# Ledger of designs, part 142: peptides against a protein of PDB entry 3PBP

Target 1, 203 residues: chain A of PDB entry 3PBP
Amino acid sequence: LNEKDLNLILNKSLVMYESLDSTTDVIVKRNVIKQLQFVSKLHENWNSRFGKVDIQKEYRLAKVQGPFTINPFPGELYDYTATNIATILIDNGQNEIVCVSFDDGSLILLFKDLEMSMSWDVDNYVYNNSLVLIERVKLQREIKSLITLPEQLGKLYVISDNIIQQVNFMSWASTLSKCINESDLNPLAGLKFESKLEDIATI
Target 2, 203 residues: chain A of PDB entry 3PBP as posed
Amino acid sequence: LNEKDLNLILNKSLVMYESLDSTTDVIVKRNVIKQLQFVSKLHENWNSRFGKVDIQKEYRLAKVQGPFTINPFPGELYDYTATNIATILIDNGQNEIVCVSFDDGSLILLFKDLEMSMSWDVDNYVYNNSLVLIERVKLQREIKSLITLPEQLGKLYVISDNIIQQVNFMSWASTLSKSINESDLNPLAGLKFESKLEDIATI

## One batch from the design tools (peptide; made by RFdiffusion4, then SolubleMPNN)

Design b2_p24_7_s3 (from b2_p24_7, 13 letters changed)
Fold by OpenDDE base, seed 4:
Structure b2_p24_7_s3 (fold): chain B 203 residues (1-203), chain A 24 residues (1-24)
Amino acid sequence: as target 1 above (203 residues)
Amino acid sequence: DLEEIILKAVGKKADFNAKVKSLE
């Protein structure tokens, strides 16, 4: 964690804090406040003349993990079980797509509409429990693992019994990223959320 | 409508990011 990253986390924490209101759940409110306090303290210590802060020891990186809500949840997946989860970066910032695989061979590509916070009071607490369905990709095979490469934006590698497949969703994710970063949603109009599936290797 | 849901979600994130950027 560098200064830039810390500043970003601080700013995110501030924005989250500022979003709190009377309708905010008490647990959420407490969690956000604690996060802000923690990050602020870290920031203060970091910028101090004597600034050695062991950030890693205390800092918990918020990662997408269960439990979460998928909206809308595909009805046909009600009888199936999620098997893998992966997060794929779509830009050099922190915009990302979440992918969940199911035992029917389906992949769902999901978007987090809210920032996740670290858990403070409740173990495995997730501030953002909302994931929006963007696309479902049917592979019709057993998915053993999901692999992402940081240098390959918007690409997901799916490993099954005998094949490695690449799911490339940059066709729409690039636009999505742009919309987010520029605060302009116009390019989303008419956008097709269709990923490209390609066989990479037989194993 | 899925498109509407996506738009709303992206909008929320965009707003969030914009606020974050304003603090930089």
Scores: peptide ipSAE 0.533, ipTM 0.933, DockQ to the pose 0.880
Fold by OpenDDE base, seed 2:
Structure b2_p24_7_s3 (fold): chain B 203 residues (1-203), chain A 24 residues (1-24)
Amino acid sequence: as target 1 above (203 residues)
Amino acid sequence: DLEEIILKAVGKKADFNAKVKSLE
């Protein structure tokens, strides 16, 4: 964590705080407030007592461990169980795609339309993380694990029975990233959300 | 319409990011 990252977290926390209203879930509200308080204090004490605090764990819990909803949820997957989850960065601005695998061999690529706060109370963690379905990829294999590499944007490695496959979604994710960062949605018109699947290695 | 859902979602994120950027 560096100064730039901390500033970003602070600003995100501020925006999240400002978005709170009477309809916001009480637990979410409390969590956002606590986050803002903590981050603000951390910022004030940067390079001092709190300057070396690792807050990655709290962020991880919020992103990975929280409940989520998928919209629209593929009807075909109602009878199947999610097996793995991964988050893939698509740019250097922390835009990301969430991938969930299912025991039918399907991958769904999802977009977070809401920013999540850190988890402050694991036991009472209640987040309704809204995820939008972008693409479903059918591998027809038992998915053992999902691997991401921080230096490889928009790439997901899927490990199955005897093969490692790469899912590359930069064909559409680059446009998505641009739209988000530039606040221009026009390039999304007519965009095909089709990832490239490539065999990388046989196990 | 999936496209509409995606557009709406991206729009929300874009707005959020814009607000964050305005604080930088």
Scores: peptide ipSAE 0.529, ipTM 0.933, DockQ to the pose 0.869
Fold by OpenDDE base, seed 5:
Structure b2_p24_7_s3 (fold): chain B 203 residues (1-203), chain A 24 residues (1-24)
Amino acid sequence: as target 1 above (203 residues)
Amino acid sequence: DLEEIILKAVGKKADFNAKVKSLE
């Protein structure tokens, strides 16, 4: 983590803190406050000579892993178990889509409507991981792994038993990114959230 | 519906990002 990244995390933490209100869950409030305190301390102790700050592994895990609250959660998936998770960048900033696979062969594409915070209470390990369902893709295959390439925006590679498939959702993610970055939601009107699926290779 | 949920979510994120950007 460099100074720029640390500043970004700090600013995010500040905004999260300022967003707390009476309706915010108590656990979330506590976590946000603790996170802000922690990041602030790191910022104060920043050593420009090294240009790096070590962050706890738990913080990294909070960004990538669940548990998640998904709204709405597909009823058909209640009986199935999540098998893989991936985060796909959709622009050169930090906007991203989260993908979760299930053992029924389904993929769900999710949007983070809230910034995630890690749990700072050892006795109550809860993350603020709010996600919104955008699209469900049914592959009806055993999904072995999800692969992303940083240089390929809005693309997810799905590895199953004998095939590698690409899920491309830039058809809608580009618009989504624009809306977020420009604070203009008008382009979302009438937008179809349908990804393209392509076979890449047979194994 | 799903569209409204997505719109609301994107709006929240947009606002958040705008606030973060204002601090940079």
Scores: peptide ipSAE 0.532, ipTM 0.933, DockQ to the pose 0.807
Fold by OpenDDE base, seed 3:
Structure b2_p24_7_s3 (fold): chain B 203 residues (1-203), chain A 24 residues (1-24)
Amino acid sequence: as target 1 above (203 residues)
Amino acid sequence: DLEEIILKAVGKKADFNAKVKSLE
């Protein structure tokens, strides 16, 4: 953790705090407040030559884990089980696409519409895993693993029994990234959310 | 409508990021 990271976390925590209102879940409120308090204290002590930082037990969601909600959930997948999950970077910032595979051979590409918060309640973990469905890709094969390469933005490698396939969604993810970063949603109008699927190798 | 859902989601993220950026 460096100063830049700390500042970012602090700013995120502030924005999250400011978003709290009467309709916010009590547990969420508590966690956001505790997060802000902790980060603020950490920031305060960071500039102190001899300051001690008390680290409390916190749980940061570095990856999509725990219970998550997909909206809309594909009805066809109701009876199927998720098999793999991966997070794919779409830019050099913090924008990501989440991919979940199912045992029917489907891939769903998802967008996180909410900022994840740390959980400060040990008894009741708060998972901010709101995911929006962007695209469904049907492979009709058993998916063994999902692989991502950090140097390859917007690309997912799907490993099945006899083939490695690449899912490339930069056709729309680049626009998505731009819209987020520039706070302009106009380019999304008419955008086709269709990824390219290519065979990479047979195994 | 799926498009509307996506737009709303992206909008939320964009707004959040903009607010964060304003504090930097």
Scores: peptide ipSAE 0.531, ipTM 0.933, DockQ to the pose 0.837

Design b2_p24_7_s4 (from b2_p24_7, 11 letters changed)
Fold by OpenDDE base, seed 3:
Structure b2_p24_7_s4 (fold): chain B 203 residues (1-203), chain A 24 residues (1-24)
Amino acid sequence: as target 1 above (203 residues)
Amino acid sequence: SLEEIILEAVGKKADFMAKVKSLE
């Protein structure tokens, strides 16, 4: 972590804390408060050069993990099983797209509309594990793995059988990123959420 | 509609990030 990253995490934690109200679940409140306390302490230690902060065993980094909800969930996939999951950055590390593959050969591209918090004292605790469906891509083949490259924004590599395919969704993700970063939703009007699929190699 | 759902989701994130930026 660098100072910029730490500041971002702190500010996100502060905003999450301020979003708490009387209707918020007690467990959620507890986790958000603990996160803020931890990050604040880490920030103080960073600035004051007090050294390392011990992390308790109960602490788990926030990441996309089950169980989660998808809105709307494609009805056609109710009878199929998720096989792989990947997260793809679409800008300078602030916004990302989640991809889930299914055993029917489908990929769904998802957007995290809510900020997640780390788990602190409850095993497998997930806060705001909600995803919004953006696009479904049908490959009609068995998907073996999903690969992402940090230096390639908005690109997902799909390995199936003996073929590597690239899914490029920067055609819409760039606009999405811009809308979020500039707080202007107007560019989303009429935007087509259609990714480009290209065969890269046979293996 | 799907479009409306996406717009709402992006809007929520945008608002969140705006608040985050205000603290920078």
Scores: peptide ipSAE 0.556, ipTM 0.940, DockQ to the pose 0.886
Fold by OpenDDE base, seed 1:
Structure b2_p24_7_s4 (fold): chain B 203 residues (1-203), chain A 24 residues (1-24)
Amino acid sequence: as target 1 above (203 residues)
Amino acid sequence: SLEEIILEAVGKKADFMAKVKSLE
């Protein structure tokens, strides 16, 4: 973590805190409050000359992990099992796409519409686990692994038994990024959410 | 429609990030 990252986490935590109201679940409230308290303390200590930050044992950084709510979930995939998950950055502002592979050879590209909170006191606490389906890519092959390269935005490498393929979704992800960063949804109108699939190597 | 769902989702994220930016 650098100072910029810490500030971002702090600001996100503040926004999450401010979103709490009387209808919010008590467990959620507690978790968000603890997160804010922790991050605030971390921020204070980071600016101190002594730089000692006490990390509480009870916290876990929220990572993309199950369970998720995917909307809409492709009905055809109800009978199949997720095999791999990857997160792909689409810009330098931490906007990202989540990809999940299934044992039928499908890839689904997903968007996180809500910010997840850190886990506190409860193992595997998940809040704001909503994911929105953007695109389904049918590869019709067994997917062994998903690889991302941090220097390559909007690109996912899919490794199967005999081939490495690149999924490039910057054709629509660039617009998505722009919409988020500029708070303007107009460019999304009529946008085709179709990724480019390219063979990289035969193995 | 799927498009409408995506628009709504992106809108939520955009609003969230706008609030985050306001704190920077």
Scores: peptide ipSAE 0.558, ipTM 0.940, DockQ to the pose 0.911
Fold by OpenDDE base, seed 2:
Structure b2_p24_7_s4 (fold): chain B 203 residues (1-203), chain A 24 residues (1-24)
Amino acid sequence: as target 1 above (203 residues)
Amino acid sequence: SLEEIILEAVGKKADFMAKVKSLE
């Protein structure tokens, strides 16, 4: 965690805090407030020459591990079971794509449209668990593992049977990233959400 | 449509990030 990352987390926490209103669930309010308090304190300590960053044991990063909502959910996958989940960075600004594999050999690429809050009082608490379907990739293989490499944006490695395949979705993710970062949605018009699948190795 | 859903989702995120950036 560097200063830039910390600032980003702080600012996100602030925005989340400001979004709270009378209709917000009490648990959510508490969680967001605690997050802001914690991050603020962390930030203060970071700037202090003598300050030690005391990370409370109760601090938990929200992870996409479920339960979550996929919208729209592919009807064909209703009877199938999710087997793996991975998160892939698409830029240096912490925009991410979530990938879930199913036991039918399908991959779904998902977008987190809302920021998740950290967990504090409740184990595995997830405030925003909404995921939007972008693309379904049918591999027709038993997916054993999903692997991501930190230095490779928009790439997912899928291990199935005796083959490693790369899913590259930068063809559309780059545009998506740009739209988010520049607050301009125009480039999304007519964009095809089709990832490139490539065989990497036989194992 | 799926396109509309994606557009809305990206829009929400964009708005959120814009607010975040305004604090930088």
Scores: peptide ipSAE 0.557, ipTM 0.940, DockQ to the pose 0.909
Fold by OpenDDE base, seed 5:
Structure b2_p24_7_s4 (fold): chain B 203 residues (1-203), chain A 24 residues (1-24)
Amino acid sequence: as target 1 above (203 residues)
Amino acid sequence: SLEEIILEAVGKKADFMAKVKSLE
């Protein structure tokens, strides 16, 4: 982490804290508060160059992992199991697309509409695990691995039995990024969420 | 519709990030 990253985490934590209200679950409240406290302390120590931060034993960094709430969930996938997950950056900020593969050979591209918090006190606690379905890509093959390259925005590499394929979704992800960064949703009107699939190599 | 769901989701994120940016 650098100072910029820390500031971003702090600001996100503050916004999350400010979003708490009387209807918020007690566990969520506790989690968000503890996160803010932790990040604030980290920030203070960072500025003072102490570098020592106490971390709770129950602390767990929120990661993109199951279980997820996907809206809408493709009915065809109810009988199938997720096999791989990947996160793909779509800009130089922190906007990203989540991809999940299934054992039917499907890829789903998902958008995280809510900020996740770190887990405190509760093991495997996931806050704001809501994901929105953007696109489903049917490969109809066994997906063995998902690979992303940080320098390649909006690109996902899919490794199957005998082929490496690239999924490129920058056609719509660039617009998505712009909408988020500029707080203007107008460009989403009429946008087609169709990724490009390209064969990269045979293995 | 799916488009409406996406629109709402992006809107939520946009609002969140706007608030975050206001603190920078």
Scores: peptide ipSAE 0.555, ipTM 0.940, DockQ to the pose 0.912

Design b2_p24_8_s2 (from b2_p24_8, 16 letters changed)
Fold by OpenDDE base, seed 5:
Formats: C-alpha cells, structure tokens, sequence
Structure b2_p24_8_s2 (fold): chain B 203 residues (1-203), chain A 24 residues (1-24)
C-alpha cells in the first residue's frame, strides 16, 4: 500500500460512515466504524514511518516562490509552526476555504480574497497569496492529518492521535458562497463564523 | 471583474470583523 492508496481507502471509509443512518443495521454500523478506525491507525503509522510531509518546508518553499500573507495573523500563533494545509470546497462553483493547522492544536480557516491571476507570460509568477482569517478552532490536540472529500462541501476531517473529528463550517460558508455568487455582501451582516465540531470515531 | 471585486470586499469585511473581536 502506498500513501495514495491509503488515502483512497480512508476517503471511502469516511463516505461509508456518512451514509450511515438510524435505520442502518447495528452490525453494519459497527463494522464501518471499525474499518474507519483501522484505516486511520494505518494512516498514522504510515506518516510516522515515512516522515511527516513537512508541509512547513513546502510552505516555506511556497513562501520562497511567492508572498503568502495571512491577515490578520493570530498573535498567539506566532510561536507555533504550521503542520498541515487543506483546501475545502464550499460550493460547485469552485469557491473554497483554506485550512491550516498548527502544532498547538489550532486550526485556522482562511478566505482567498484575491484570485491568483496566472499571467502565463511573466516568468515572475508573483503569486499574491492573500489569505484572510475567518475563524480559529482550538482542538488542543496533535493534528496528524487533514482530510477533505470533494463530495462533502464545507467539511473537514481532522485526524489526531486517538480521534477523528469533523469540522463543519457550512453554517457560515453557505452564506459566504451566496455572497460571492450573487455579488451581495448584505447577508454577511450579523453572521456568526462558528464551525461545528463533532467526534466521529476514536482511534 | 464583479466576482473579484466582491471577494476583495468580503476580505475587507472579514479583516474588520477579526480586529473588532480581538478588542473584546
């Protein structure tokens, strides 16, 4: 099994979990949960053996290739290191949220307020990667990986040492998507940017 | 063009909101 195959199995297991309802046979539900737990443990073991993809190194390399700015950057996170990055779709129109995890167990949800105009003709790809802070979620856990499923809009799965958690931000992301698509900011007034955190399975 | 301008305005709104929350 390579990392890609393991990720595929994990994704399939998560999709199966989300398909479970109150009418699902208890044995089937238990088996799906056990499978998810097993695959998650394998994923952790794989990352421990083959090295954490130092996303920081890639992020640092990305910083070398272009200015990446987070505004405002939470002052409390200046002393901590980014560990993972993920992009989550919020609609079918390619609107997305960026998530970055830190070694203090924090997640930050970020908005791309500038589109990267790839000027193909200029050797200097000035990737103005402007990211704006939407929300900070404090998990207080060592975050091992971030998983997203294209068919699950506004959902992020966080794998830590002993638990899989779901972060659901569709409570505000649906409104954000509407604002972008309709070019109307009025619905943002009074909107709370608070994501829902749910425990999915213990590892 | 309109979508780009909207995203920019959303960004400005979000920055302002975060700065207000930090003051609390």
Amino acid sequence: as target 1 above (203 residues)
Amino acid sequence: KEKLETKKKIGEFLVKKQLEEEKK
Scores: peptide ipSAE 0.592, ipTM 0.936, DockQ to the pose 0.387
Fold by OpenDDE base, seed 2:
Structure b2_p24_8_s2 (fold): chain B 203 residues (1-203), chain A 24 residues (1-24)
Amino acid sequence: as target 1 above (203 residues)
Amino acid sequence: KEKLETKKKIGEFLVKKQLEEEKK
């Protein structure tokens, strides 16, 4: 099994887990959970053996090339190091949230407020990697990996040493998506940017 | 053009919100 295969298995297991509802057979639920626990443990062991995931590789996944600026950057995170990055789709269009984890166990959710204008002028390639802070989630855990599933809008899975957690931000991301698509900011007034954190499985 | 302007305005809104939260 290579890293890619392991990620595929993990993704499949997560999809299976999310398909579980109150009507699902208890035996099926138990089996899916056990599989998820096993695969998650393997994933952790894999990451530990092959060293720190090259942040650069994850940057390619986020389509953010080069140094990015976070505005405002949380002062509390100034002395901490970014460990993981992920991009999560929030609609069927192309609206996305960027997530960055830090070694203090914080997760920040970021909005890309500037799209790279196709400046045809090669000389004015302003890599405007502007990211705006939406929310900081303090997990107080060593974050080993961030997983996103394309079919699961506004959901991020966080793998730590002993647990998989789901961060669900569709409570505000649905409104954000609507604002972008309709070019109307009025629905943002009074919106709480608070994600739901849920424990999915113990490793 | 409209989408870009909207995203910019959203960004400005979010920055303002964060700055207000830091003052609390």
Scores: peptide ipSAE 0.599, ipTM 0.936, DockQ to the pose 0.390
Fold by OpenDDE base, seed 3:
Structure b2_p24_8_s2 (fold): chain B 203 residues (1-203), chain A 24 residues (1-24)
Amino acid sequence: as target 1 above (203 residues)
Amino acid sequence: KEKLETKKKIGEFLVKKQLEEEKK
């Protein structure tokens, strides 16, 4: 099993888990959970053996002079290092949220406020380097990986040493998506940017 | 163009909100 295969199996297991409902056979539920636990454990072991890949690129993101500027940057995170980055789709279009994890166990959810439409014809690709803080989620765990599934809008899976957790931010992201698509900011008034955290499986 | 302007305004809103929350 290579890392790619493990990720694929993990993704499949997560999809299967999310497909479980009250009508699902107990045996099937148990098997899916066991599979998820097994794959997650393998994934952890793999990451521990091969080291965290590109922490350096992510570390540059957290620095003021990095390719990305986070505004406001949480003062509490200034001394911490970014460990993972993920992009999560919030609609079937082009709207997305960026998530960055830190070595203190925090997740920050970020909005790309200056995303320029990629004009493929202009040699000067202006990268949107502006990220705006939406929410900080404190997990207080060592975050090993962030997993997203394209079919699961506004959901992020966080793998730590002993648990897989789901962060679901569709409670506010659906409204955000609507605001973007309709060019109307009114629905943002009074909106709570509080994501739901759920334990999916222990590892 | 409109989408970009909207995103910019959303960003401004979010920054303001976050700064207000930090003061609490």
Scores: peptide ipSAE 0.602, ipTM 0.935, DockQ to the pose 0.384
Fold by OpenDDE base, seed 4:
Structure b2_p24_8_s2 (fold): chain B 203 residues (1-203), chain A 24 residues (1-24)
Amino acid sequence: as target 1 above (203 residues)
Amino acid sequence: KEKLETKKKIGEFLVKKQLEEEKK
């Protein structure tokens, strides 16, 4: 863990919160807030622990360009409610995957295809909240929480009633990151967007 | 920025892929 990574996660969490504020289900909003609070506390603890003074305590509110949208939205999920949201870093830059859980036990992995660059020094900026479906992972359990660790790229921890599971999508996310960073889509050809699910611990 | 254009293209690719998978 380093401060840079933690700051990045904090910023991404803030962006996520702002992106969901206008049209998101109350449950999702609540969870985003909880996660943001958690990350914020971690950030504070980190700074306190290491005597770092330059803490990004303030963030700028983003103007959401439109409603929060997922495209395509899986038809099977139309009748289900989103329960959790997380942002997972896939590199040490700015590339990330958004994950949303549903009350059917599904996870959807999403890509921000129209994400604009934001400056936290600017009070008024427009942010696009377009999300594109990458993968649906069916866990078929009640998802209580989604956790990410800054030192673990492309990994999502899913907490249910009795199990902690890891979703690892670096099998495709590493390629995706490369494509973004190098502005080359060729490596996407033939890429399988299949995440690995592993049981980590029983609760 | 080139990165933003790339992301847009990736998005288009992903949408297309999902639509193709739904047809199977």
Scores: peptide ipSAE 0.620, ipTM 0.928, DockQ to the pose 0.564

Design b2_p24_8_s3 (from b2_p24_8, 20 letters changed)
Fold by OpenDDE base, seed 4:
Structure b2_p24_8_s3 (fold): chain B 203 residues (1-203), chain A 24 residues (1-24)
Amino acid sequence: as target 1 above (203 residues)
Amino acid sequence: MDILKTKQEIGKFLIERRLKEEAE
């Protein structure tokens, strides 16, 4: 994956965000819809707990049902604003990690510990309202966009002003996936939740 | 153990881990 490809994906993703409405194809834009769901929930929760957060109007195009929580929320981030959100698949069984970026340049990787029956209908969303903190990745840069590729499990592409970086968390996510799928938590013992960060391209 | 329970237990594990890390 090169810079050009990432730019194309970025543009495509942005177009998808802009085009989201009640007539949006849920299947085609599933990931984008998920992002909007979580962002909307986060926004509502943030407003209630931490004050008003400015979220782009496109991120509000999803119905918010119930409160959204991140636990534990890093205290260091209380004074910062969430800027982007992404959902990353970690296996072919649709286990996923949620990532939220902040304007301090941090990424938080989150686990959905309370799964509910989810509706992807734009007019009738059902949400997972609980997210658990797995890891904080400090990039210390302005994060413009988060990009995921369905064919690349456990990988997140972060676009900033001058660089595209890859966050690869399959080092722990593969184990996590296994634990979920096999209903065995034993492999979590001693597991390090440390993602690999690498530069992909300069901008 | 069902998947829902598994995820809940994973959540608990992660919380406990974080609490321990913060205490160190």
Scores: peptide ipSAE 0.605, ipTM 0.922, DockQ to the pose 0.433
Fold by OpenDDE base, seed 5:
Structure b2_p24_8_s3 (fold): chain B 203 residues (1-203), chain A 24 residues (1-24)
Amino acid sequence: as target 1 above (203 residues)
Amino acid sequence: MDILKTKQEIGKFLIERRLKEEAE
């Protein structure tokens, strides 16, 4: 992770944290707090090693997803608890993938087959969003945070206790985006929904 | 085909794919 990326992550986390109020959903609160805690720790470690990182405050409204329904729900995760949620843009046309982590170390990638409004605004919070399972990634780690960068399409950063990993799903998400935008499902035939996992940095 | 219908059809496709994978 470079300084620019770290700055963006911190800015996002801070904006999310500042948006919290007494009416915010408990899941959202938990996720935002966890993000801020671990990103802050990362920042402290960075500063100790490389000097102070300047944070440029950017105001962005984060999108929140949930409560949600998943079809089909992976049976292996039935007894596990969701720990984090994130939404990742896959194009400039507002198509998105939803990611949910579980306490078994699994990450699931989900497609919104029904358009529902996602908002951090409590007044516009939509319940029971329909999601379709695309891929399950088994990290076998305690996932502390899910971070996205606004200019990095189809990329998710997963923060655990000792490592930051990048999940890149543009290998299939680019095709998915095309299918949506062109109203043509033909390119989905034979498509492999396999994301790339890469270690970015140790914490 | 409108975007909404497209997304619905994609959803169906993905569900069917997953069910097939689980059966293998």
Scores: peptide ipSAE 0.606, ipTM 0.922, DockQ to the pose 0.377
Fold by OpenDDE base, seed 1:
Structure b2_p24_8_s3 (fold): chain B 203 residues (1-203), chain A 24 residues (1-24)
Amino acid sequence: as target 1 above (203 residues)
Amino acid sequence: MDILKTKQEIGKFLIERRLKEEAE
């Protein structure tokens, strides 16, 4: 996710929130609120790190671009403050996992289960409007940054105060990639979504 | 099956898995 993607998700979430009324199903309402809160936290952290993003223009565009599919966000995402975000490729076909770190020292690995093509500017962008929890990795450390290397599929480097750790999720991501590419979910049955954590270096 | 549809189905699968785990 880049700044534009985050803004898009935020705008969509805002639009969805504003669409809520007294006739809206309680479950839908709850899901929309949770999503908005999650995205807002991400945006806050992004702004603090990279500067303020003006979402006004994008918000106006989002209102015009049509229907949004909302998937429920995990409750865990609602209660914590996001600190970092990264996108990790899992294959050469552009399948990816989104990782978000939180102030409790958790890493959340997320699947992009919905992609929408949007034209917000002169450029066509593919944006994801839904993130689904795959795995929570508890590091119990203050996470300073997340680093990914394009040549290293399914690997995330986590930088804390005194250590660099590698999260390797290819144990399940390879299967996930196969499922996506072959349009077959059967291999997911019985799959353990457990990443490997390894200490790489002491800082 | 369309890649988009596949991703959606995977999402559903993952959600169901989570719900099951929470119930255990």
Scores: peptide ipSAE 0.608, ipTM 0.921, DockQ to the pose 0.508
Fold by OpenDDE base, seed 3:
Structure b2_p24_8_s3 (fold): chain B 203 residues (1-203), chain A 24 residues (1-24)
Amino acid sequence: as target 1 above (203 residues)
Amino acid sequence: MDILKTKQEIGKFLIERRLKEEAE
């Protein structure tokens, strides 16, 4: 099994899990969960062997001269290091949320309010990507990896040592998507930006 | 409205919201 194959199996397993409902046969449900657990363990082992992608260097570079700024940056996270980054689609129109994990077990969900205008002028490349803080989710776990599935809008899978968790933010992201697409911010008034956290499987 | 402008306005909204939440 190579990394690509493992990722494929993991994705399939996650898709299968999401297909489960109250009418699903108990045996099928159990098998899907077991498969997901197994594949997730393998994935974790694989990642551990190939070393932590040193997001730190890129993040440190991002803090000083980096391609993005987070506004407001949570003061509580100043002393912590970013560990993972993921982009999650919230609609089929390419609207997305950026998620960054930290070594304190926090996830921050971020909105790209300014997309990098690719200045074709190589000499004045102002990397001013603005990321706006939407929500902080405290998992209080060591986050090993973040997984997203293109077919699953507004869902992020968080893999830690002992558990796979799903972060579902479609409760607010659907409204956000609508606001973007319709150029109407009124629906944002009173909207709660609270994601749903669910345990998917123990590892 | 231009999608870019809308995103900018959303960004401002979100920042303002966060500031209010922190003040409460």
Scores: peptide ipSAE 0.592, ipTM 0.927, DockQ to the pose 0.365

